Peptides against a protein of PDB entry 3ZN8. Designs and how they scored, part 42

Target 1, 125 residues: chain A of PDB entry 3ZN8
Amino acid sequence: LEEYDKIQKKMEDVMEGKGKLTLRDVYAQIIALRKMGPLSKVLQHIPGLGIMLPTPSEDQLKIGEEKIRRWLAALNSMTYKELENPNIIDKSRMRRIAEGSGLEVEEVRELLEWYNNMNRLLKMV

## One batch from the design tools (peptide; aimed at target 1 I46)

Design b2_p30_3_s1 (made by RFdiffusion4, then SolubleMPNN; from b2_p30_3, 20 letters changed)
Fold by OpenDDE base, seed 5:
Structure b2_p30_3_s1 (fold): chain B 125 residues (1-125), chain A 30 residues (1-30)
Amino acid sequence: as target 1 above (125 residues)
Amino acid sequence: DEILKELEEIEKKFGREAADLLLQLISEKL
């Protein structure tokens, strides 16, 4: 728990303040999650937080972890400018990122769509 | 209600891990 809190705090210090999230923030969060494992596993060890989050089946966890791993590969193939301002990522950039990461263009598009949905939700809260 | 619906749609479309990641990122910015 203390290590989790330290990693989260360090991430918060690196993250831009309140407002629009960037893919740099996404990258940082993915790295933190991979170090800690699924938050559900952490919560299972807290006595009294009987948050029986229905643990996805082990198979669903693996599929989800693989998706996030693939997204991390895409992020690692992005330029700093693309990470800070994902809106500049056009079809040509998506193709380059896909080729550089060993992904399909559709997978890069999915990541960007998810990112856009995230920022939309952030504006609703 | 609208936010919950959007989250459910995100989970359906992108999967549980992607939805959880999204929620974590949003929560840190609030």
Scores: peptide ipSAE 0.593, ipTM 0.934, DockQ to the pose 0.413
OpenDDE base, seeds 1, 2, 3, 4: peptide ipSAE 0.424, 0.461, 0.572, 0.451; ipTM 0.879, 0.890, 0.925, 0.888

Design b2_p30_3_s2 (made by RFdiffusion4, then SolubleMPNN; from b2_p30_3, 17 letters changed)
Fold by OpenDDE base, seed 3:
Structure b2_p30_3_s2 (fold): chain B 125 residues (1-125), chain A 30 residues (1-30)
Amino acid sequence: as target 1 above (125 residues)
Amino acid sequence: DKIEEELKEIEKKFGREAANLLKILISQKL
């Protein structure tokens, strides 16, 4: 509970100042949230955020956590400019990030597409 | 309702943990 309160406060600070989140913000929040365990378990402790979600199998949790770990590797391979302005990531930058993180280019593209979806949703709230 | 529908589509496309991460990240504005 104490750890969640710290994360929530940090999220509030980020969301008050900016109408959008950067990949730097995403990176910082993933690191903070991972201290609480799998995101599915974290979500179960957050009121109103889908407490009635079906319990995933242990294998499904492992697969999901592996994807997040792979995305963290990609984020760790980005420059500060790329993290702050992901829109500058062209095909050449995407390939470099993939090579530096040991990922396929398609996995880096997936992360960026997910990020774009996040920004779209933020405009709806 | 619309946001929850979009989150369900995101879960289908990117997986549950990716959708959960997104849901948590935007929760302060929901």
Scores: peptide ipSAE 0.611, ipTM 0.930, DockQ to the pose 0.466
OpenDDE base, seeds 1, 2, 4, 5: peptide ipSAE 0.602, 0.590, 0.034, 0.596; ipTM 0.930, 0.927, 0.482, 0.929; seed 1 fails the geometry check

Design b2_p30_3_s3 (made by RFdiffusion4, then SolubleMPNN; from b2_p30_3, 17 letters changed)
Fold by OpenDDE base, seed 5:
Structure b2_p30_3_s3 (fold): chain B 125 residues (1-125), chain A 30 residues (1-30)
Amino acid sequence: as target 1 above (125 residues)
Amino acid sequence: SEIEKKLKEIEKKFGKEAADLLKILISKKL
């Protein structure tokens, strides 16, 4: 719960223009999400929502866990500068990260694209 | 190691996520 609150606060700060989302923040969020389990399970503990929200199948959860694990591998292969300033990650850095993490370059690209889209969205709100 | 002991202490105080982030920071080039 404390970790969740920190992540929420960070997102709020970014929306208010008081900070920027980094891949370090993304890493923390991913770890917290894995610890808490799927958001749907968290929402199921809210009275009235648990009955209405579909629970992901076990297979869908496993697919999500694999994707998260792969993204963590990529993040663990980044330098501190890259984590703090993902915009410096060029094609050469992306390839190095992919090779170091045992991922395809496209998977690293997908992570960065997700980050960029999320960061843009947060700044527009 | 002394670093590992400190990281365990941080994990106890601030949670696993904080310790993991520090592990990343220490292990990476700037």
Scores: peptide ipSAE 0.022, ipTM 0.359, DockQ to the pose 0.022
OpenDDE base, seeds 1, 2, 3, 4: peptide ipSAE 0.018, 0.019, 0.018, 0.017; ipTM 0.413, 0.451, 0.480, 0.437

Design b2_p30_3_s4 (made by RFdiffusion4, then SolubleMPNN; from b2_p30_3, 15 letters changed)
Fold by OpenDDE base, seed 5:
Structure b2_p30_3_s4 (fold): chain B 125 residues (1-125), chain A 30 residues (1-30)
Amino acid sequence: as target 1 above (125 residues)
Amino acid sequence: SEIEEELKKIEEKYGRFAADLLQILISKKL
C-alpha cells in the first residue's frame, strides 16, 4: 500500500501531456490498467478496439502481476529526468535503478528495451 | 497485419501484460 501511494504521487507529479511516449506515460498507463483489470475485460465492452482480445489464463495473469510489480519498482527508482528522457539511462544509472528496486540490471535493461520497441512500433501507427 | 505480428513478438518476449500495454498505447494514439 505504501509503495502504491508513492507510485501514485509520482505519477501525479510527472504526468503531463507530451507528444512523445515517455516512461512517465508508461507508469501512468500501468496504474490505470491495474485499476481497470485485464485488457480483455476492458475491451469486451468496446467493439472493434481489440487486436488481441483473448482472455489471459490465470497463470498469465499471475506472471503479468509479478512483471507489473517489478517494473513499477524500477520506474519508482528512476528520477524524473530519466522518466522523461529514458535514453540518458547509461550503465551507471541502470545499476542504481536495479539496486534501488531490488532487480537485476538485466531486468532494468529488459524494461528499457521493451520501451524502445514500443516507441518504434508507435511510429508505425 | 504488421502490428499484430509485432504484438505477438512482444507477447512472446515480454509476456501478455507488456503486449496489452502496447495495444492500449496504440489505441490512444489512433
Scores: peptide ipSAE 0.540, ipTM 0.913, DockQ to the pose 0.464
OpenDDE base, seeds 1, 2, 3, 4: peptide ipSAE 0.320, 0.537, 0.517, 0.420; ipTM 0.813, 0.912, 0.907, 0.878

Design b2_p30_4 (made by RFdiffusion4)
Pose (drawn by RFdiffusion4):
Structure b2_p30_4 (pose): chain A 106 residues (1, 21-125), chain P 30 residues (1-30)
Amino acid sequence: LLTLRDVYAQIIALRKMGPLSKVLQHIPGLGIMLPTPSEDQLKIGEEKIRRWLAALNSMTYKELENPNIIDKSRMRRIAEGSGLEVEEVRELLEWYNNMNRLLKMV
Amino acid sequence: EEELEEHLHEELLEEEEERLEEQEEEEEEE
């Protein structure tokens, strides 16, 4: 049930209920439909879950703050350690910056 | 805090609309 510390404390809570659906707990707004979140149980069917939660915990508690410092020598690093590919790491690293970015405009 | 809630709501709606568009395209192809 400044940002990095919140990302972990949040993503950790996003597994001990589902992948839960508390996305509609702090949003006074309305939804769209039900036949759409049905594709959430699909990823649950597999023995695994997601690639993101993989290389996510395979990083230092400071490398997630500024993933920009990460080079070609650091991407393959958290790649083989997590079992993901260099490409599957880029989509993850280029996202840590987005959260710390779009949040500034909030 | 309110702006964050509104932003999250917008992201959620966009994701659910994209899913509906993908389902419609699949139905048209079938």

Design b2_p30_4_s1 (made by RFdiffusion4, then SolubleMPNN; from b2_p30_4, 19 letters changed)
Fold by OpenDDE base, seed 4:
Structure b2_p30_4_s1 (fold): chain B 125 residues (1-125), chain A 30 residues (1-30)
Amino acid sequence: as target 1 above (125 residues)
Amino acid sequence: LEELNKLLQQLLNEELQQRLKKRQEELARQ
């Protein structure tokens, strides 16, 4: 609970323009969510999810849980400088991260694209 | 969108909606 509240507060500070969302913040968020248990249990604790999204099938939950594990592997293969400033991740760094995590380069690209989209949305608020 | 992306976008949207609501309540009290 305390780690989750710290991450929520940091997301709040970033949306107020008081900070920058980094992949280190994403890592901390994923770790906090993982401490709550499987994705199925996490989703049960999110108010409004069942109202705004169709209830995910068991197979969709398994896919989401596997994606979280893959993204953690990628984040664990990043340097501190890459986690703090993901914009420095070029094709060479992306390949190294993929090789170190046992992922395809496309999966690392997808994580970075997701981060860039999230960071754009946070700056528009 | 993958389930993780849907989840994280929803958390962001819920936080945004809560902030907009608080700001509207503050403006309505002035």
Scores: peptide ipSAE 0.205, ipTM 0.619, DockQ to the pose 0.030
OpenDDE base, seeds 1, 2, 3, 5: peptide ipSAE 0.186, 0.192, 0.198, 0.200; ipTM 0.598, 0.604, 0.612, 0.613; seeds 2, 3 fail the geometry check

Design b2_p30_4_s2 (made by RFdiffusion4, then SolubleMPNN; from b2_p30_4, 16 letters changed)
Fold by OpenDDE base, seed 4:
Structure b2_p30_4_s2 (fold): chain B 125 residues (1-125), chain A 30 residues (1-30)
Amino acid sequence: as target 1 above (125 residues)
Amino acid sequence: KEKLSELLQKLLLEEQLEKLEELKKKLEEL
């Protein structure tokens, strides 16, 4: 609970333009969400999302949990400098991260693209 | 696969919407 509140407050600061979203912040959020239990329970605790998202099948929840595990493996294979400033991740770093995590380079690229899109959306607010 | 990315995006958008609603409420109270 206390770690979740710290992450929420930091996200609030980022959303108010008082901070920068990093992959370290993403990592901390994923860990906090995993401590809340299965993705189905996390989805149920999100106001409005349970109404707007068709209740994912149990199989879709398992696929989501596996994707979280894969992203955590990628994040665990990053250096502190890469987590704090993902923009330094070039093709060579991306390949190293993929090899170290047992992922395809495309999956690491997908994570970075997602992060970049999120960071753009946060700057528009 | 895209669903977790979409979920994290939706979480962040919902937090934005909640803040916008709180701001709207504060503006309506002025």
Scores: peptide ipSAE 0.062, ipTM 0.517, DockQ to the pose 0.031
OpenDDE base, seeds 1, 2, 3, 5: peptide ipSAE 0.029, 0.019, 0.060, 0.020; ipTM 0.449, 0.405, 0.509, 0.405; seed 3 fails the geometry check

Design b2_p30_4_s3 (made by RFdiffusion4, then SolubleMPNN; from b2_p30_4, 18 letters changed)
Fold by OpenDDE base, seed 1:
Structure b2_p30_4_s3 (fold): chain B 125 residues (1-125), chain A 30 residues (1-30)
Amino acid sequence: as target 1 above (125 residues)
Amino acid sequence: SEKLAELLQKLLNERLQALLEKRKKEEEER
């Protein structure tokens, strides 16, 4: 419950323009989601998702869960400075993170691209 | 990758909204 309250407060601060979403915040969100159980259980508890999204096949849920696990490995390989300021992650840092997490550089790039897209969306709210 | 990102975004947003609604309800019941 305390972790959810922190995530909520941080999201409120970002929506009000009082804060910036960081990869540390993303990390906290992923950990909180994983504590709720398998992605399938999380999806089952979201009202209207079954109406708005075709229920992903069990295979699609497994693929999604594995991708989240891989992104978590990348986040665990980042420094505190990188988690707080992802914009400092250059090609050299990206390669180090990939090597440290056992990922392809492209997978780390995809995570950063996703983060950048989320930040753009949040600034439009 | 985009579909997964969208799914994560939707999951996080829906969970946040559910928590906000729950908190609001708990505050109204006090």
Scores: peptide ipSAE 0.096, ipTM 0.504, DockQ to the pose 0.029
OpenDDE base, seeds 2, 3, 4, 5: peptide ipSAE 0.074, 0.078, 0.081, 0.068; ipTM 0.458, 0.487, 0.488, 0.446; seeds 3, 5 fail the geometry check

Design b2_p30_4_s4 (made by RFdiffusion4, then SolubleMPNN; from b2_p30_4, 19 letters changed)
Fold by OpenDDE base, seed 2:
Structure b2_p30_4_s4 (fold): chain B 125 residues (1-125), chain A 30 residues (1-30)
Amino acid sequence: as target 1 above (125 residues)
Amino acid sequence: DEELRKLLQELLNKKLQELLKKREEKKRKE
């Protein structure tokens, strides 16, 4: 709960222009969510998600869980400098991260795109 | 893959809405 609260505060700080969201923060968020249990339990704690999203099938939850594991592998393959400043991750770094994590370069690109989109949305609030 | 992205986006949207609500409540109390 404490880790989750820190992430919430960080997101609030970013929305207020008082902070910068990094991939380190994303990593901490994923770890905090994982401590809550499997993705199915995490989804149960999110009010209204079940109303807006059809309850994912067990197979969809497994796919999502595997994707989270892959993203963690990618994040674990990043340097501290890359985690703090994801904008420095060029094609060469993406390839290294992909190779180090056993992922496709496209999966690393997808993670970075998701991060960039999230960061843009937080700054628009 | 797309479903996880949708889930994460929805989580983000909910979080944003919660933060906006908290900000409005704070402004109303102040």
Scores: peptide ipSAE 0.233, ipTM 0.661, DockQ to the pose 0.029
OpenDDE base, seeds 1, 3, 4, 5: peptide ipSAE 0.234, 0.230, 0.228, 0.223; ipTM 0.664, 0.658, 0.656, 0.650; seeds 1, 4, 5 fail the geometry check

Design b2_p30_5 (made by RFdiffusion4)
Pose (drawn by RFdiffusion4):
Structure b2_p30_5 (pose): chain A 106 residues (1, 21-125), chain P 30 residues (1-30)
Amino acid sequence: LLTLRDVYAQIIALRKMGPLSKVLQHIPGLGIMLPTPSEDQLKIGEEKIRRWLAALNSMTYKELENPNIIDKSRMRRIAEGSGLEVEEVRELLEWYNNMNRLLKMV
Amino acid sequence: EEEREEELEKRIAAREKLLEEKFKEEEEEE
């Protein structure tokens, strides 16, 4: 049930209930339908879950703040350590900056 | 204090939406 500390304390909570659906707990707005979140149980069927929660904990508690400092020597680093590929790392690293970015405009 | 609480709630909600969007993008890519 400044940002990096929040990201962990949040993502960690996003596993001990599902992947849970508390996405509708702090949103006074309304939803769309039910036949759509049905594709959430599909990823659960596999013995695994997601590649993101992989290389996510395979990083220092400071490398997540500014993933820009990460080079070609640092991407392959958290790649083989997590079992993901260099490409599966880029999509993850280019996102840590987005959260710290779109949040500024909030 | 109330304005701060409302801003915090908005930020929390924004984070949750960003995570949801990321999950949807990962599903579409698969």

Design b2_p30_5_s1 (made by RFdiffusion4, then SolubleMPNN; from b2_p30_5, 13 letters changed; failed a check: too like the target's own chain)
Amino acid sequence: EEARKEEEEKRRAALLKLIEEFRKQELKRE

Design b2_p30_5_s2 (made by RFdiffusion4, then SolubleMPNN; from b2_p30_5, 16 letters changed)
Fold by OpenDDE base, seed 1:
Structure b2_p30_5_s2 (fold): chain B 125 residues (1-125), chain A 30 residues (1-30)
Amino acid sequence: as target 1 above (125 residues)
Amino acid sequence: EEERERLERERRAALLELILKFEKEELERE
């Protein structure tokens, strides 16, 4: 129970911008989104998105869904230590992750860059 | 709002499941 409470609190802190986002947190979010079904269904469940963003084309939704799938493959190829501390992912680790996920190294790099950008944004809030 | 709260619950649950899974995997590798 205490461990669950600690994890829940950490998740809340991350959502509030008080905590450090990890790739484990990213993984959990993607899994939660996937439980809702295709990206198209997920987007339909986000209130106000249709007001703030143009409705993506079916092709854009497919591209997004494929990108999410690729990122999941990369995340599934990471060690727990890498997921918890993505900053330890060097070129050797990045190559291993790419090879293990069937992705290009550049796609893994893109995921890490996205993660780093998200962490920067969360620290600015 | 209800759908947002649902999504947040699912995200929390998924995080908990993921953490427990990885902790178990780490303990099994030691």
Scores: peptide ipSAE 0.111, ipTM 0.581, DockQ to the pose 0.039
OpenDDE base, seeds 2, 3, 4, 5: peptide ipSAE 0.058, 0.052, 0.072, 0.065; ipTM 0.527, 0.503, 0.554, 0.536

Design b2_p30_5_s3 (made by RFdiffusion4, then SolubleMPNN; from b2_p30_5, 18 letters changed)
Fold by OpenDDE base, seed 5:
Structure b2_p30_5_s3 (fold): chain B 125 residues (1-125), chain A 30 residues (1-30)
Amino acid sequence: as target 1 above (125 residues)
Amino acid sequence: MEKEKEEEAKRKAALLTLLREFEEKELKRE
């Protein structure tokens, strides 16, 4: 937990000053989610809070964790420019990222599509 | 212009270092 806190704090320092969602922001959120993992399990056992939080099955948690792990691998294989401006990622860049992360190109495309959808939603708010 | 480029370069270097440190730690946990 302390290690994740240190990483998160460093990430916050690096990200200070931008109002647009980028893949670096996604990276920070993934780190925060991983930090909250044990805490979320504890909160599920608190009477009254467990009813409001969908208790994912253990299998759903494992699937989610694996997906997050894959997305982290993809993000770690991106250049700073790509993390900051994901819209520059073309087919050639997607292939490079996939090869560097040990993922299928389709998984990288899924991450980018998720980001694009999220960015569209944020523009509507 | 030049100061802004320098600040961007510093942010880039810091982020890349952080990403690498994270990757190395994740690899050690596997």
Scores: peptide ipSAE 0.055, ipTM 0.452, DockQ to the pose 0.032
OpenDDE base, seeds 1, 2, 3, 4: peptide ipSAE 0.045, 0.047, 0.044, 0.044; ipTM 0.449, 0.451, 0.492, 0.487; seeds 1, 3 fail the geometry check

Design b2_p30_5_s4 (made by RFdiffusion4, then SolubleMPNN; from b2_p30_5, 20 letters changed)
Fold by OpenDDE base, seed 1:
Structure b2_p30_5_s4 (fold): chain B 125 residues (1-125), chain A 30 residues (1-30)
Amino acid sequence: as target 1 above (125 residues)
Amino acid sequence: MEEEERRERERRAALLEMIREFEEEELKRE
């Protein structure tokens, strides 16, 4: 619990600025989702909640976790300017990010597409 | 220029530290 609060505080300190969804906000969400993994397993053991929550198979959870880990690697390979303004990421930047993270360019493209879709959804609400 | 690059390196280092701390917490829960 204390380490979680330290990570959140460090994330907040890194996250200077209320405004448009950025890839830093995506990073925060990814970290939050990863922390829900153990909590989801605990909730699955509560009688009656397991009927209401879709229980992804253990294999689907592992696949999702690996995908999230890859997205974190991509985010770590981005410049601060790219994290704040993902729209500047052209093909050259995308290739550099992929090479720097040990990922395929397609995986970096998928992350950016996901971000663009989320940012569109937030504009519709 | 050099000061911005320094700040960016420091922010990246902080990000990597947060990830490491998170992974260490996950490993302690397994």
Scores: peptide ipSAE 0.059, ipTM 0.471, DockQ to the pose 0.028
OpenDDE base, seeds 2, 3, 4, 5: peptide ipSAE 0.049, 0.022, 0.018, 0.042; ipTM 0.471, 0.440, 0.429, 0.467

Design b2_p30_6_s1 (made by RFdiffusion4, then SolubleMPNN; its pose is not in this set)
Fold by OpenDDE base, seed 4:
Structure b2_p30_6_s1 (fold): chain B 125 residues (1-125), chain A 30 residues (1-30)
Amino acid sequence: as target 1 above (125 residues)
Amino acid sequence: SKALEELEKLLEQKKAEEEKKKLEEELKEK
């Protein structure tokens, strides 16, 4: 819970323009959330801005949890430098990450796209 | 994770460097 709170505080700082959201932050958040149990249980502890927006149905939560699990595999295959600076991830790195995680390249691309969207959203708020 | 392993490696290297530096400083003081 304490780790989660630290991550949330960092997210708030990013929204206030006091920091930058990185995949390292995403990784840390996912790990913290997973320690709390299933996504459905975790979401009740997230006031609004988590790694994933609340979904209206339990089935969607399950799908989201699986997606997060797959993304976590991708994150586990990234270097610290890549996590800290996702913008350096080119096609070659993306392929390596996909191969290392057992994912399709498109899944890694989707993760990066999601990250970029979230980062933009946080900066716009 | 690959990132964590890399980080751990870097931290270990830094510790080794710090220990070396400390030893060198101790030798200079004597």
Scores: peptide ipSAE 0.028, ipTM 0.348, DockQ to the pose 0.010
OpenDDE base, seeds 1, 2, 3, 5: peptide ipSAE 0.021, 0.022, 0.025, 0.020; ipTM 0.333, 0.353, 0.349, 0.333

Design b2_p30_6_s2 (made by RFdiffusion4, then SolubleMPNN; its pose is not in this set)
Fold by OpenDDE base, seed 2:
Structure b2_p30_6_s2 (fold): chain B 125 residues (1-125), chain A 30 residues (1-30)
Amino acid sequence: as target 1 above (125 residues)
Amino acid sequence: DLALEELRRLEKLKKELEEKEKKLKELLEK
């Protein structure tokens, strides 16, 4: 929970323009979320929340978990400089990251696009 | 993107859980 609170504060700071979201922040966030276990299972037992939250099928959860695992592999294949400054990731770096993580270059591109979209979203809120 | 959707969902759920834990703690301290 403490790690999560730090991540939330970082997100708030980015929303307030006091910082930037990095892929390091994304990595920390994913790890923090995974440590909490399948919150979806916990929340299914909370009366009323199961009605308000579309429960993805078990298959959709597995697909999502696999996508996150693949993204973690990509993140683990990045240098610290790349994690802190994702904008430096050119085609050559992207290929290296893909090869190092066992991913397609397109999957690494999707991760970077997701990051860029998230960073834009946080700045608009 | 399913990962984005799941991440956003998990973040929302975590926030809701933290709020509940806080309320529960406040109730137990009374």
Scores: peptide ipSAE 0.113, ipTM 0.516, DockQ to the pose 0.032
OpenDDE base, seeds 1, 3, 4, 5: peptide ipSAE 0.068, 0.080, 0.090, 0.109; ipTM 0.419, 0.423, 0.488, 0.465; seed 4 fails the geometry check

Design b2_p30_6_s3 (made by RFdiffusion4, then SolubleMPNN; its pose is not in this set)
Fold by OpenDDE base, seed 3:
Structure b2_p30_6_s3 (fold): chain B 125 residues (1-125), chain A 30 residues (1-30)
Amino acid sequence: as target 1 above (125 residues)
Amino acid sequence: DKALEELRRLQKLLEEKEEEERKRLLEELE
């Protein structure tokens, strides 16, 4: 719970323009959520998500958990400099990260695109 | 070509790891 509250506070600081969201922060969030249990339990505790989204099937939850595990493998294959500054990740770095994590280059690109979209959204709120 | 590119990347990763380990050691000595 204390780790989750620190992550929420950091997200608020980024929304207020007092900080930058990094892939290290994304890594910390994923680890904190995994400590809370299966993604099924985490989604049940998010206010409003259970009302607006059809309860994912058990199979859809397993697919989502596997995607998160693949993203963790990619993050574990990044250097500290890349985690702190994802904008330095060029095509050569993406390929290295993919090869080191056993992923497709497209999956690494998808993670970076998701990060960029989230970071843009947090700056607009 | 591909094997040489992979080897060069592994060497660069090793150098980056050694630099990080050296920085940690310096921080522990301060």
Scores: peptide ipSAE 0.043, ipTM 0.479, DockQ to the pose 0.009
OpenDDE base, seeds 1, 2, 4, 5: peptide ipSAE 0.027, 0.018, 0.020, 0.021; ipTM 0.445, 0.473, 0.490, 0.482

Design b2_p30_6_s4 (made by RFdiffusion4, then SolubleMPNN; its pose is not in this set)
Fold by OpenDDE base, seed 4:
Structure b2_p30_6_s4 (fold): chain B 125 residues (1-125), chain A 30 residues (1-30)
Amino acid sequence: as target 1 above (125 residues)
Amino acid sequence: DLALEELERLKKLEEERRRKEKEEEERRRL
């Protein structure tokens, strides 16, 4: 519970322009959510998601959980500098992360693109 | 003790991250 409240407060601070979302924050969030139980239970605890999105099918939840597991492998292969400043991740770093995680470079690119999109959204708010 | 095992796992992960950072710094000097 306390870890989740810290992550929510960090997201609020970033929305207020008082900070930067990092991949360390994303990692902490994923770990906290996984400690709370299956992704289905986590989605039920996100305010507004149950009202705005049709309940994902069990198959969509499984696909999402597999994707999150792959992203965790990538995040576990990153350096602290990369987690704090994902914008430093060049093609060489991306390849090293992919090789070190057993992922395709495209999967690491997709994670970074998702992060960049999320960080843009949070800065526009 | 599950708490000790998790602390040891986190310590090992930290050491691995520090190693990867040094390896990347060396790769950039070449």
Scores: peptide ipSAE 0.441, ipTM 0.877, DockQ to the pose 0.012
OpenDDE base, seeds 1, 2, 3, 5: peptide ipSAE 0.110, 0.117, 0.433, 0.116; ipTM 0.476, 0.492, 0.872, 0.514; seed 1 fails the geometry check

Design b2_p30_7_s1 (made by RFdiffusion4, then SolubleMPNN; its pose is not in this set)
Fold by OpenDDE base, seed 2:
Parts: sequence; C-alpha cells; structure tokens
Structure b2_p30_7_s1 (fold): chain B 125 residues (1-125), chain A 30 residues (1-30)
Amino acid sequence: as target 1 above (125 residues)
Amino acid sequence: KKLEEELKKAEEYSKKLKELLEKKKEKLAK
C-alpha cells in the first residue's frame, strides 16, 4: 500500500509539473505490481472495478507477464544515469542494453517509446 | 500497450485505495 501511495504521489507530481517520470519510477511500479500479483486479480476485489474492467484470460496474463519480465531485464541492464535520464539512450546504448538483457534492439526501443508516450501523457493531465 | 494498460490500472487501483483509506480515516475520526 505504501509503495502504491508513493507511485501515485510521483505520478501526481509529474502531472503537476513537479519532477519527471523516469525509468526508475517505471521499474519501481513494475516491482510493486508484481508483488501484488496479477493486477486483474487485485482489481477484482475492489467493488465495481471487477465489473468495469475486463478480466484477461490466463493466456493474456502470461503474455503480459513475459513482456514485463523482458522489460525488467532491459531496465536491469541500464545504468543509473540511463534510468534517470532515458533521453540519453542512443543507438549504441540501446544495443548494449539489448545485448545485456538478451533482447532485440527493437524491444528496447519499444520500451523507450512507451516511456516517452507515458511521460507525455502524464504531463498533459 | 500491455504495460500501458497495466500502468493505467495500477493508477486506478491506487486512487481507489486512497479514497478508501480517506473514508476509513474519516470514519475513525468520528
């Protein structure tokens, strides 16, 4: 619960123009979610949300888990400087991260693109 | 898209938890 509160506060701060979302924040959020188990199961215990949110199939959960696991591998292969400032990650760094994590360069690019999109979205709210 | 969805759900969950906690605090304060 405390971890979620911290994550929410960080998100709120970013929305208010205080600080910035980093890949470190993303990492923390992923870890927090994993500790809670599948989010769909957690949300099912909240009245009303179980009705509003579609329950993913077991196969979809596995796919999602694999994607998250792969992204965690990428994040774990980044330097602290890269995690705090993802915008410094050039092609050379991307290749290094991919090789270190056993991923394709495109997968690392997708993670960075997701981060950029999320960061932009939060700043617009 | 999958991780974006998970992030969004996490945010919604956290907001709901905060609301529940605040309601609980208010109830306990009475």
Scores: peptide ipSAE 0.094, ipTM 0.488, DockQ to the pose 0.028
OpenDDE base, seeds 1, 3, 4, 5: peptide ipSAE 0.052, 0.017, 0.045, 0.053; ipTM 0.427, 0.360, 0.454, 0.430

Design b2_p30_7_s2 (made by RFdiffusion4, then SolubleMPNN; failed a check: the pose's geometry; its pose is not in this set)
Amino acid sequence: DELKKQLELAKKYSEELEKLKKELEEKKKK

Design b2_p30_7_s3 (made by RFdiffusion4, then SolubleMPNN; failed a check: the pose's geometry; its pose is not in this set)
Amino acid sequence: EKLEEERKLALEYSKQLEELLKEKKKKLEE

